# Designs tried in a protein design run: peptides against a protein of PDB entry 1EMU. Part 2

Target 1, 132 residues: chain A of PDB entry 1EMU
Amino acid sequence: PPYLKWAESLHSLLDDQDGISLFRTFLKQEGCADLLDFWFACTGFRKLEPCDSNEEKRLKLARAIYRKYILDNNGIVSRQTKPATKSFIKGCIMKQLIDPAMFDQAQTEIQATMEENTYPSFLKSDIYLEYT

## One batch from the design tools (peptide; aimed at target 1 L61 A64)

Design b1_p8_5_s3 (made by RFdiffusion4, then SolubleMPNN; from b1_p8_5, 3 letters changed)
Fold by OpenDDE base, seed 5:
Structure b1_p8_5_s3 (fold): chain B 132 residues (1-132), chain A 8 residues (1-8)
Amino acid sequence: as target 1 above (132 residues)
Amino acid sequence: SEILESLL
């Protein structure tokens, strides 16, 4: 069953809508749903191929992601991303150089945080265990 | 994505 695959890798968990739902519920209870939301935001942003018609939209989205997750010093995403990474993103925003990959390093760092902490905890959680 | 949409 899918829930067994979820225990094999975070990737498998994030490829399953039920898995995502349960994991996000768990993260919300832990006060760290922003980790997952940011991760998906980065993925979605990267998929937006730059073109003349969407330049302004991409800039607005990048700013929104930056303001919500990176600029908030009290936020878990900000705390779990390296200063140099955040500085780079800030620079991109300020210079309006919005490369599709501008959040890649931050996403990688947040993914590592999930891999090392919240994902293992989820597999030990009542939410997951009761589902199985 | 829903996340991106929620940011606008």
Scores: peptide ipSAE 0.255, ipTM 0.885, DockQ to the pose 0.792
OpenDDE base, seeds 1, 2, 3, 4: peptide ipSAE 0.236, 0.246, 0.247, 0.247; ipTM 0.877, 0.881, 0.882, 0.882

Design b1_p8_5_s4 (made by RFdiffusion4, then SolubleMPNN; from b1_p8_5 with D2S D5E)
Fold by OpenDDE base, seed 5:
Structure b1_p8_5_s4 (fold): chain B 132 residues (1-132), chain A 8 residues (1-8)
Amino acid sequence: as target 1 above (132 residues)
Amino acid sequence: DSILESLL
């Protein structure tokens, strides 16, 4: 069953809508749902191909992601991203150089955080175990 | 993307 695949890799978990839902519920209870939301925001942002027609939209989205997750020093995403990574993102925003990959490093760092902490905890959680 | 849309 799918829930067994979820235990094999975070990728498998994040590739399943039920898995995502349960994991996000767990993260909310832990006060760190922003990790997952940021991860998906980065993925979505990267998929937006730059073109003349969406340049302004992409800039606005990048700013929104930056303000919500990176600029907030009290936020878990900010705490789990390296200063150099955050500075790079800030630079991109300030210079309005909005490359599709501008959040890649931050996403990688947040993914690592999930892999090392919240994902293992989820697999031990009542939410997951009761589902199985 | 629902997450992105929620940011605007």
Scores: peptide ipSAE 0.260, ipTM 0.884, DockQ to the pose 0.792
OpenDDE base, seeds 1, 2, 3, 4: peptide ipSAE 0.026, 0.026, 0.254, 0.026; ipTM 0.669, 0.675, 0.880, 0.651

Design b1_p8_6 (made by RFdiffusion4)
Pose (drawn by RFdiffusion4):
Structure b1_p8_6 (pose): chain A 132 residues (1-132), chain P 8 residues (1-8)
Amino acid sequence: as target 1 above (132 residues)
Amino acid sequence: SFNIEDLL
């Protein structure tokens, strides 16, 4: 059963659209869906190839992710990401040197944040328990 | 469930 696999690893949960939907509903109710959206945004950004034809799109996307999740140090993703990590990201944006992996470290930190609090809480939540 | 183009 897919719902049982979700309890075995966060990666199993995020590899199933039903799991993602349920988990995001939980996060939305807890006021922190940005954690998941950012996690997927980093993955989406990284899969874009660094060729000339994608240069403009990638710069706009890197800026968008930076502006929404990294810029103001008050949002949940910004609060859960390290200062040096955000400093590096800002540097990449300003220099316009955006490697596909530039958000990897921030993604890892956000991934650990979900594994540490919201993911375990989700597995013990009414939403999950009802679904199962 | 997620659409990255919404950020643009």

Design b1_p8_6_s1 (made by RFdiffusion4, then SolubleMPNN; from b1_p8_6, 3 letters changed)
Fold by OpenDDE base, seed 4:
Structure b1_p8_6_s1 (fold): chain B 132 residues (1-132), chain A 8 residues (1-8)
Amino acid sequence: as target 1 above (132 residues)
Amino acid sequence: VFDIESLL
């Protein structure tokens, strides 16, 4: 069953809508749903290929992601991303150099945080275990 | 799934 795949890898969990839902619920209880939201925001942003028609939209989205997750010093994403990574993103925003991959390093760091902490905890959680 | 357009 899918829930067994979720325990095999975070990737499998994030490829399943039910898995995502349960994991996000768990993260929300832990006060760190922003980790997952940011991760998906990065993925979604990267999928927006640059073109003349979406330039303004991409810039606005990049700014929004930056302000919501990176600039917020009290946020878990900000706390779990390295200063150099945040500085790079800030630089991209300031220079208006909005490469589709500009959040990749931050996404990697947040993914590592989930892999090392929240994902293992999720697999030990009542939410997951009761689902199985 | 998170909708990034909700950030706009």
Scores: peptide ipSAE 0.457, ipTM 0.932, DockQ to the pose 0.777
OpenDDE base, seeds 1, 2, 3, 5: peptide ipSAE 0.445, 0.446, 0.441, 0.454; ipTM 0.930, 0.930, 0.929, 0.932

Design b1_p8_6_s2 (made by RFdiffusion4, then SolubleMPNN; from b1_p8_6, 4 letters changed)
Fold by OpenDDE base, seed 5:
Structure b1_p8_6_s2 (fold): chain B 132 residues (1-132), chain A 8 residues (1-8)
Amino acid sequence: as target 1 above (132 residues)
Amino acid sequence: VFDIDSLL
């Protein structure tokens, strides 16, 4: 069943809507749902290929992601991203150089945080175990 | 899945 594959890799978990739902519920209880939301935001942003018609939208989205997750010093995403990474993103925003990959490093760091901490904890959680 | 448009 899918829940067994979720335990094999975070990728498998994040590729399953039921898995995502349960994992996000767990993260919310832990006060760190922003990790997952940010991860998906980065993915969604990267998929927006730059073109003349979406340039303004992409800039607005980049700013929104930056302000919500990176600039918030008290946020879990900000605390789990390296200063140099945050500075780079800030620079992109200030210069209005909005490359589709501008959040890639931050996404990688947040993914590592999930891999090392919240994902293993989820597999030990009542939420996951009761689902099995 | 997070709705990125919700940020706007």
Scores: peptide ipSAE 0.517, ipTM 0.940, DockQ to the pose 0.779
OpenDDE base, seeds 1, 2, 3, 4: peptide ipSAE 0.513, 0.505, 0.505, 0.514; ipTM 0.939, 0.938, 0.938, 0.940

Design b1_p8_6_s3 (made by RFdiffusion4, then SolubleMPNN; from b1_p8_6, 4 letters changed)
Fold by OpenDDE base, seed 4:
Structure b1_p8_6_s3 (fold): chain B 132 residues (1-132), chain A 8 residues (1-8)
Amino acid sequence: as target 1 above (132 residues)
Amino acid sequence: VFDISSLL
């Protein structure tokens, strides 16, 4: 069943709508749903191929992601991303160099945070175990 | 799935 695949890799969990729903519920209880939301925001942003018609929208989205998750010094995403990574993102925003991959390093760092902590904890949670 | 458009 799919829930067994969720235990095999975070990738499998994040590729399943039911898995995402349960995991996000767990993260909300832990006060760290922003980790997952940011991860998906990065993925969604990267999928927006740059063109003249969407340049303004992409810039606005990048700024929004930056303000919501990176600039908030009290936020879990900000705390779990390296200063150099945050500085790079800030630089992209300031220079208006909005490459689709500008959040990739931050996404990698947040993914590592989930892999090392929240994902293993989820697999031991009542939410997951009761689902199985 | 997080809707990034909600940030706008």
Scores: peptide ipSAE 0.329, ipTM 0.909, DockQ to the pose 0.877
OpenDDE base, seeds 1, 2, 3, 5: peptide ipSAE 0.302, 0.325, 0.312, 0.319; ipTM 0.902, 0.907, 0.904, 0.907

Design b1_p8_7 (made by RFdiffusion4)
Pose (drawn by RFdiffusion4):
Structure b1_p8_7 (pose): chain A 132 residues (1-132), chain P 8 residues (1-8)
Amino acid sequence: as target 1 above (132 residues)
Amino acid sequence: DSLLDSLL
């Protein structure tokens, strides 16, 4: 059963659209869906190839992720990401040197944040328990 | 794709 696999690893949960939908509903109700959206945004950004034809799209996307999740140090993703990590990211944006992996460290920190609090809470939530 | 488009 897919719902049982979700309890075995966060990666199993995020590899199933039903799991993602349920988990995001939980996060939305807890006021922190940005954690998951950001996690997927980093993955989406990284899979874009660094060729000339994608240069403009990638710069706009890197800026968008930076502006929404990294810029104001008050949002949940910004609060859960380290200062040096955000400093590096800001540098990449300003220098316009955006490697596909530039958000990797921030993604890892956000992934650990979900594994540490919201993911376990989700597995003990009414939403999950009802679904199962 | 929709998430990335929404950010742009």

Design b1_p8_7_s1 (made by RFdiffusion4, then SolubleMPNN; from b1_p8_7 with D5E)
Fold by OpenDDE base, seed 2:
Structure b1_p8_7_s1 (fold): chain B 132 residues (1-132), chain A 8 residues (1-8)
Amino acid sequence: as target 1 above (132 residues)
Amino acid sequence: DSLLESLL
């Protein structure tokens, strides 16, 4: 069953709508849903192919992600990303060099945070165990 | 996909 796949890898969990829903519920209870929301924001942003017609929209979206998650020093995403990573993103925003991959390193660092902490905790949570 | 991703 899918829930067993979720326990095998975070990737499998995030590829399943039910898995995502349960995991996000768990993260909300732990006060760290921003980890997952940022992760998906990065994925979605990367999927937007740059063109002349969407340049301004992509910049605005990048700025929104930056302001919401990176610039917020009180946020868990900011606390779990390296200063150099945050500085790079800021540089991209300031220079208006909005490459689809500009959030990749930050996404990797947040994914590592989930892998090392919240994901294992989720597999031990009542939410997951009751689902099984 | 998260709701946030779908808003992009």
Scores: peptide ipSAE 0.030, ipTM 0.666, DockQ to the pose 0.251
OpenDDE base, seeds 1, 3, 4, 5: peptide ipSAE 0.027, 0.026, 0.026, 0.027; ipTM 0.652, 0.649, 0.654, 0.647

Design b1_p8_7_s2 (made by RFdiffusion4, then SolubleMPNN; from b1_p8_7 with S2E D5E)
Fold by OpenDDE base, seed 2:
Structure b1_p8_7_s2 (fold): chain B 132 residues (1-132), chain A 8 residues (1-8)
Amino acid sequence: as target 1 above (132 residues)
Amino acid sequence: DELLESLL
């Protein structure tokens, strides 16, 4: 069953709508739902192919992601990303060089945070265990 | 993207 796949890898969990829903609920209870939201924001942003017609929209979206998650010093995403990673993103925003992959390193670091902490905790949570 | 916007 899918819930067993969730226990095998975070990737499997994030590929399942039910898994995502339960995991996000868990993260909300832990006060760290921003980890997952940022992760998906990065994925969504990367999927936006740059073209002449969406250049301004992509810039605005990048700025929004930056302001919400990277610039917020009190946020868990900011605390769990390296200074060099955050400065790179800031540089992209300032230079208006909005490459689809500009958030990749930050996403990787946040994914590692989830892998090492919240994901294992989720598998031991009442939310997950009651689902199984 | 609606999903992306909902996450922001």
Scores: peptide ipSAE 0.036, ipTM 0.721, DockQ to the pose 0.377
OpenDDE base, seeds 1, 3, 4, 5: peptide ipSAE 0.033, 0.035, 0.033, 0.035; ipTM 0.685, 0.715, 0.707, 0.690

Design b1_p8_8 (made by RFdiffusion4)
Pose (drawn by RFdiffusion4):
Structure b1_p8_8 (pose): chain A 132 residues (1-132), chain P 8 residues (1-8)
Amino acid sequence: as target 1 above (132 residues)
Amino acid sequence: SDLLESLL
């Protein structure tokens, strides 16, 4: 059963669209869906190839992710990401040197944040328990 | 894809 696999690893949960939908509903109710959206945005950004034809799209996307999740140090993703990590990201944006992996460290920190609090809470939530 | 488009 897919719902049982979701309890075995966060990666299993995020590899199933039903799991993602349920988990995002939980996060939305807890006021922190940005954690998951950001996690997927980093993955999406990284899979874009660094060729000339993608340069403009990638710069706009890197900026968009930076503006929404990294810029104001008050949003949940910004609060859960380290200062040095955000500093590096800002540098990449300003220098326009955006490597595909530039958000990897921030993604890892956000991934650990979900594994540490919201993911375990989700597995004990009414939403999950009802679904199962 | 929709998430990335929404960010732009």

Design b1_p8_8_s1 (made by RFdiffusion4, then SolubleMPNN; from b1_p8_8 with S1D D2E; failed a check: a repeat of another design)
Amino acid sequence: DELLESLL

Design b1_p8_8_s2 (made by RFdiffusion4, then SolubleMPNN; from b1_p8_8 with S1D D2A)
Fold by OpenDDE base, seed 5:
Structure b1_p8_8_s2 (fold): chain B 132 residues (1-132), chain A 8 residues (1-8)
Amino acid sequence: as target 1 above (132 residues)
Amino acid sequence: DALLESLL
């Protein structure tokens, strides 16, 4: 069953809508749902192919992601991203150089955080175990 | 992107 695949890798969990839902519920209870939301935001942002017609929209979206997750020093995403990574993102925003990959390093760091902490905890959680 | 905005 799918829930067994979820235990094999975070990737498998994130490829399943039911898995995502349960994991997000767990994260929310732990006060760190922003980790997952940011991760998906980065993925979605990267998929937006830059073109003349969407340049301004991409900039606005990048700024929104930056303000929501990176600029907030008390946020879980900010706490789990390295200063150099946050500084780089800030630089991109300030310079209005919005490369599709500008959040890649931050996404990687947040993914590592999930892999090492919240994902293992989820697999031990009542939410997951009751589902199985 | 409305979908992305819902994730913020």
Scores: peptide ipSAE 0.042, ipTM 0.743, DockQ to the pose 0.336
OpenDDE base, seeds 1, 2, 3, 4: peptide ipSAE 0.032, 0.037, 0.039, 0.039; ipTM 0.709, 0.726, 0.733, 0.736

Design b1_p8_8_s3 (made by RFdiffusion4, then SolubleMPNN; from b1_p8_8 with D2S)
Fold by OpenDDE base, seed 1:
Structure b1_p8_8_s3 (fold): chain B 132 residues (1-132), chain A 8 residues (1-8)
Amino acid sequence: as target 1 above (132 residues)
Amino acid sequence: SSLLESLL
């Protein structure tokens, strides 16, 4: 069953709607749902192909992600991303150079945080174990 | 996908 695949890799968990729902519920209880929300925001942003007609929209979206997760020094995403990574993102925003991959390093760092901490804890949680 | 991703 799918729940067994969730225990084998974070990727399998994040590819399953039921897995995502349960994991997000767990993260909310732990006060760190922003980790997952930011991760999906980065994935969605990278899928937006740049073109002349969507330049302004992509900039606005990048700004929104930056302001919500990176600029907030009290936020968990900001605390779990490296200063150099945050500075790079800020630079992209200020220069209005919005490459689809501009959040990739930040996404990688947040994914590592989940892999090392919240994902293993989720597999030991009542939410996951009761589902099995 | 998450709700947030669907908003992009």
Scores: peptide ipSAE 0.035, ipTM 0.669, DockQ to the pose 0.243
OpenDDE base, seeds 2, 3, 4, 5: peptide ipSAE 0.029, 0.031, 0.031, 0.027; ipTM 0.696, 0.692, 0.701, 0.678

Design b1_p8_8_s4 (made by RFdiffusion4, then SolubleMPNN; from b1_p8_8 with S1D)
Fold by OpenDDE base, seed 4:
Structure b1_p8_8_s4 (fold): chain B 132 residues (1-132), chain A 8 residues (1-8)
Amino acid sequence: as target 1 above (132 residues)
Amino acid sequence: DDLLESLL
């Protein structure tokens, strides 16, 4: 069953809508749903290929992601990303150099945070175990 | 995901 694959890798969990739903519910209970929301925001942003017609929209979206998750010093995403990574993102925003991959390092760091803490905890949680 | 859709 799919839930067994969820336990094999975070990738498998995040590739399943049911898995995402349960995991996000768990993260909300832990007060860290922003980790997952940011992760998906980065993925979605990277999928937007730059062109002349969407340049302003991509910049606006990048700024929104930056302000929501990176600039908030009290936020879990900000606390779990390296200062150099945050500075790089800020630089991209300020320079208006909005490469599709500009959030990649931050996404990697947040993914590592989930891999090391919240994902293992989820697999030991009542919400997951009751689902199995 | 949800945020991305709401911002576009």
Scores: peptide ipSAE 0.028, ipTM 0.678, DockQ to the pose 0.488
OpenDDE base, seeds 1, 2, 3, 5: peptide ipSAE 0.026, 0.027, 0.027, 0.027; ipTM 0.665, 0.657, 0.675, 0.670

## One batch from the design tools (peptide; aimed at target 1 D37 G44 K60 K68)

Design b1_p9_1 (made by RFdiffusion4)
Pose (drawn by RFdiffusion4):
Formats: C-alpha cells, structure tokens, sequence
Structure b1_p9_1 (pose): chain A 132 residues (1-132), chain P 9 residues (1-9)
C-alpha cells in the first residue's frame, strides 16, 4: 500500500502525487506549505540545463525562488535556512552566476527541517490517519 | 511545471 511506504521515508512520500497532495494539505493547515513548494522548486530549477537558450529563463527562475523564499528573512524557508547558505545564494543571484546546484544546500536544510518536525507530525496527523 | 510557471508569473 502506498500510504505505508510513505511512512518509511520522506522520499517515498514525495514520490507519490497522492502523498504530496495530502502532505501539502497538512502543511497548509500548519501554515508552512512553503517548505514543500521550495523543495520542489529547487528540484525543478536544477533540472534545467545551463545552455544559452535557457539562460534568461534560469536567471528569472533563480531570482523568483530567491525573492519568495530567501530574500525576506521572515518567511519560514528563510528562517529555516542558514545565514551562510543564504549569503551564498544571494551572491549567485547578484553575480548572475547561477549553477544548477546553487540551491542544493538550502534544499538539504529544508529537507532536514521537514524530516525533523512536519514529516513526523504528518504521519501522526488526523489527515494521514483518516486517509489510511 | 505549474509551480515553476507560478514562480515565473
């Protein structure tokens, strides 16, 4: 059963659209869906190839991710990401040197944040328990 | 894709 696999690893949960939908509903109710949206945004950004034809799209996307999740140090993703990590990201944006992996460290930190609090809480939540 | 398009809008 897919719902049982979700309890075995966060990666299993995020590899199933039903799992993602349920988890995001839980996060939305807890006021922190940005954690998951950012996690997927980093993955989406990284899979874009660094060729000339994608340069403009990638710069706009890197800026968008930075503006929404990294810029103001008050949002949940910004609060859960390290200062040096955000500093590096800002540098990449300003220099316009955006490697596909530039958000990897921030993604890892956000992934650990979900594994540490919201993911375990989700597995004990009414939403999950009802679904199962 | 929809999330990335939303970020780009």
Amino acid sequence: as target 1 above (132 residues)
Amino acid sequence: DALLDELLD

Design b1_p9_1_s1 (made by RFdiffusion4, then SolubleMPNN; from b1_p9_1, 3 letters changed)
Fold by OpenDDE base, seed 4:
Structure b1_p9_1_s1 (fold): chain B 132 residues (1-132), chain A 9 residues (1-9)
Amino acid sequence: as target 1 above (132 residues)
Amino acid sequence: DELLEELLS
């Protein structure tokens, strides 16, 4: 069953809507749902191909992601991203250099955080175990 | 995507 695959890799978990839902519920209870939301925001942002017609929208979205997750010093995403990574993102925003990959490093760092902490904890959680 | 739409709103 799919839930067994979820235990094999975070990628498998995040590729399953049911898995995402349960994991997000768990993260929310732990006060760190922003980790997952940011991760998906980065993915969605990267998928937006730059063009003349969406330049302003992409900038707006980048700013929104930055303000919501990176600029918030009290947020878990901010705490789990390295200063240099945050500074780079800030620089992109300030310079309006909105490359599709501008959040890649931050996404990688947040993914590592999930891999090392919340994902293993999820697999030991009542939420996951009750689902199995 | 709902999250993206929310962020763009």
Scores: peptide ipSAE 0.050, ipTM 0.769, DockQ to the pose 0.789
OpenDDE base, seeds 1, 2, 3, 5: peptide ipSAE 0.046, 0.046, 0.044, 0.044; ipTM 0.764, 0.764, 0.752, 0.757

Design b1_p9_1_s2 (made by RFdiffusion4, then SolubleMPNN; from b1_p9_1, 4 letters changed)
Fold by OpenDDE base, seed 4:
Structure b1_p9_1_s2 (fold): chain B 132 residues (1-132), chain A 9 residues (1-9)
Amino acid sequence: as target 1 above (132 residues)
Amino acid sequence: DKLMEELLS
């Protein structure tokens, strides 16, 4: 069953809507749902191919992601991203250089945080175990 | 995507 695959890799978990839902519920209880939301925001942002007609939208989205997750010093995403990474993102925003990959490093760092902490904890959680 | 829509709103 799919839930067994979830235990094999975070990728498998995040590729399954049911897995995402349960994991997000767990993260929310732990006060760190922003980790997952940011991760998906980065993925969504990267998928937006730059073109003349969507420059403003891409900038707006980048700003929104930045303000919501990076600029918030009290947020878990901000705490789990390195200063240089946050500084780079800030620079992109300030310079309006909105490359599709501008959040890649931050996404990688947040993914590592999940891999090392919340994902293993999820597999030991009542939420996951009750699902199995 | 709901999250993306929220961020763009």
Scores: peptide ipSAE 0.087, ipTM 0.812, DockQ to the pose 0.781
OpenDDE base, seeds 1, 2, 3, 5: peptide ipSAE 0.066, 0.078, 0.084, 0.080; ipTM 0.799, 0.805, 0.807, 0.798

Design b1_p9_1_s3 (made by RFdiffusion4, then SolubleMPNN; from b1_p9_1, 3 letters changed)
Fold by OpenDDE base, seed 4:
Structure b1_p9_1_s3 (fold): chain B 132 residues (1-132), chain A 9 residues (1-9)
Amino acid sequence: as target 1 above (132 residues)
Amino acid sequence: DKLLEELLS
């Protein structure tokens, strides 16, 4: 069953809507749902191909992601991203250089955080175990 | 995407 695959890799978990839902519920209870939301925001942002017609929208979205997750010093995403990574993102925003990959490093760092902490904890959680 | 739409709103 799919839930067994979820235990094999975070990628498998995040590729399953049911897995995402349960994991997000767990993260929310732990006060760190922003980790997952940011991760998906980065993915969604990267998928937006730059063009003349969406330049302003992409900038707006980048700013929104930055303000919501990076600029918030009290947020878990901010705490789990390295200063240099945050500074780079800030620089992109300030310079309005909105490359599709501008959040890649931050996404990688947040993914590592999930891999090392919340994902293993999820697999030991009542939410996951009760689902199995 | 709902999250992206929310961020753009």
Scores: peptide ipSAE 0.067, ipTM 0.800, DockQ to the pose 0.792
OpenDDE base, seeds 1, 2, 3, 5: peptide ipSAE 0.061, 0.062, 0.054, 0.064; ipTM 0.795, 0.796, 0.787, 0.797

Design b1_p9_1_s4 (made by RFdiffusion4, then SolubleMPNN; from b1_p9_1, 4 letters changed)
Fold by OpenDDE base, seed 4:
Structure b1_p9_1_s4 (fold): chain B 132 residues (1-132), chain A 9 residues (1-9)
Amino acid sequence: as target 1 above (132 residues)
Amino acid sequence: DELMEELLS
């Protein structure tokens, strides 16, 4: 069953809507749902191919992601991203250099955080175990 | 995507 695959890799978990839902519920209880939301925001942002017609939209989205997750010093995403990474993102925003990959490093760092902490904890959680 | 729509709103 799919839930067994979820235990094999975070990628498998995040590729399953049911897995995402359960994991997000767990993260929310732990006060760190922003980790997952940011991760998906980065993915969504990267998928937006730059063109003349969506330039303003992409900038707006980048700003929103930055303000919501990076600029918030009290947020878990901000705490789990390296200063240099946050500084780079800030620079992109300030310079309006909105490359599709501008959040890649931050996404990688947040993914590592999940891999090392919340994902293993999820697999030991009542939420996951009750699902199995 | 709902999250993306929220961020763009």
Scores: peptide ipSAE 0.066, ipTM 0.785, DockQ to the pose 0.784
OpenDDE base, seeds 1, 2, 3, 5: peptide ipSAE 0.050, 0.055, 0.046, 0.054; ipTM 0.769, 0.773, 0.757, 0.763

Design b1_p9_2 (made by RFdiffusion4)
Pose (drawn by RFdiffusion4):
Structure b1_p9_2 (pose): chain A 132 residues (1-132), chain P 9 residues (1-9)
Amino acid sequence: as target 1 above (132 residues)
Amino acid sequence: STLLDELLE
């Protein structure tokens, strides 16, 4: 059963659209869906190839992710990401040197944040328990 | 893809 696999690893949960939908609903109710949206945004950004034809799209996307999740140090993703990590990301944006992996460290930190609090809470939540 | 398009809007 897919719902049982979700309890075995966060990666199993985020590899199933039903799991993602349920988990995002939980996060939305807890006021922190940005954690998941950012996690997927980093993955989406990284899979874009660094060729000339994608240059403009990638710069706009890197800026968008930076503006929404990294810029103001008050949002949940910004609060859960390290200062040096955000500093590096800001540097990449300003220099316009955006490697596909530029958000990797921030993604890892956000991933650990979900594994440490919201993911375990989700597995003990009414939403999950009802679904199962 | 929809999330990335929304971020680019």

Design b1_p9_2_s1 (made by RFdiffusion4, then SolubleMPNN; from b1_p9_2, 4 letters changed; failed a check: a repeat of another design)
Amino acid sequence: DELLEELLS

Design b1_p9_2_s2 (made by RFdiffusion4, then SolubleMPNN; from b1_p9_2, 4 letters changed)
Fold by OpenDDE base, seed 4:
Structure b1_p9_2_s2 (fold): chain B 132 residues (1-132), chain A 9 residues (1-9)
Amino acid sequence: as target 1 above (132 residues)
Amino acid sequence: DELLEELLK
């Protein structure tokens, strides 16, 4: 069953809508749902192919992601990303150089945070165990 | 993606 695959890798969990839902519920209870939301925001942003017609929209989206997750000093994403990574993103926003990969390092760092902390905790949680 | 749509509002 899918829930067994969820325990084998975070990737498997994030590829399953039910898994995502349960994991997000868990994260919300822990006050860190922004980790997952940011991760998906980065993925979605990277998938947007740059073109003449969407430059302004891509900038707007990048700015929104930056303001919501990176600039917020009280946010868990900000706390779990390295200063150099945040500075790079800020630079991209300020210079309006919006490469599809501009959030990649931040996404990697947040993914590592999930892998090392929240994902293992989720597998020990009542939410997951009751589902199994 | 719903999250992206919300961020674009």
Scores: peptide ipSAE 0.038, ipTM 0.726, DockQ to the pose 0.748
OpenDDE base, seeds 1, 2, 3, 5: peptide ipSAE 0.034, 0.035, 0.034, 0.035; ipTM 0.711, 0.718, 0.713, 0.714

Design b1_p9_2_s3 (made by RFdiffusion4, then SolubleMPNN; from b1_p9_2, 4 letters changed; failed a check: a repeat of another design)
Amino acid sequence: DKLLEELLS

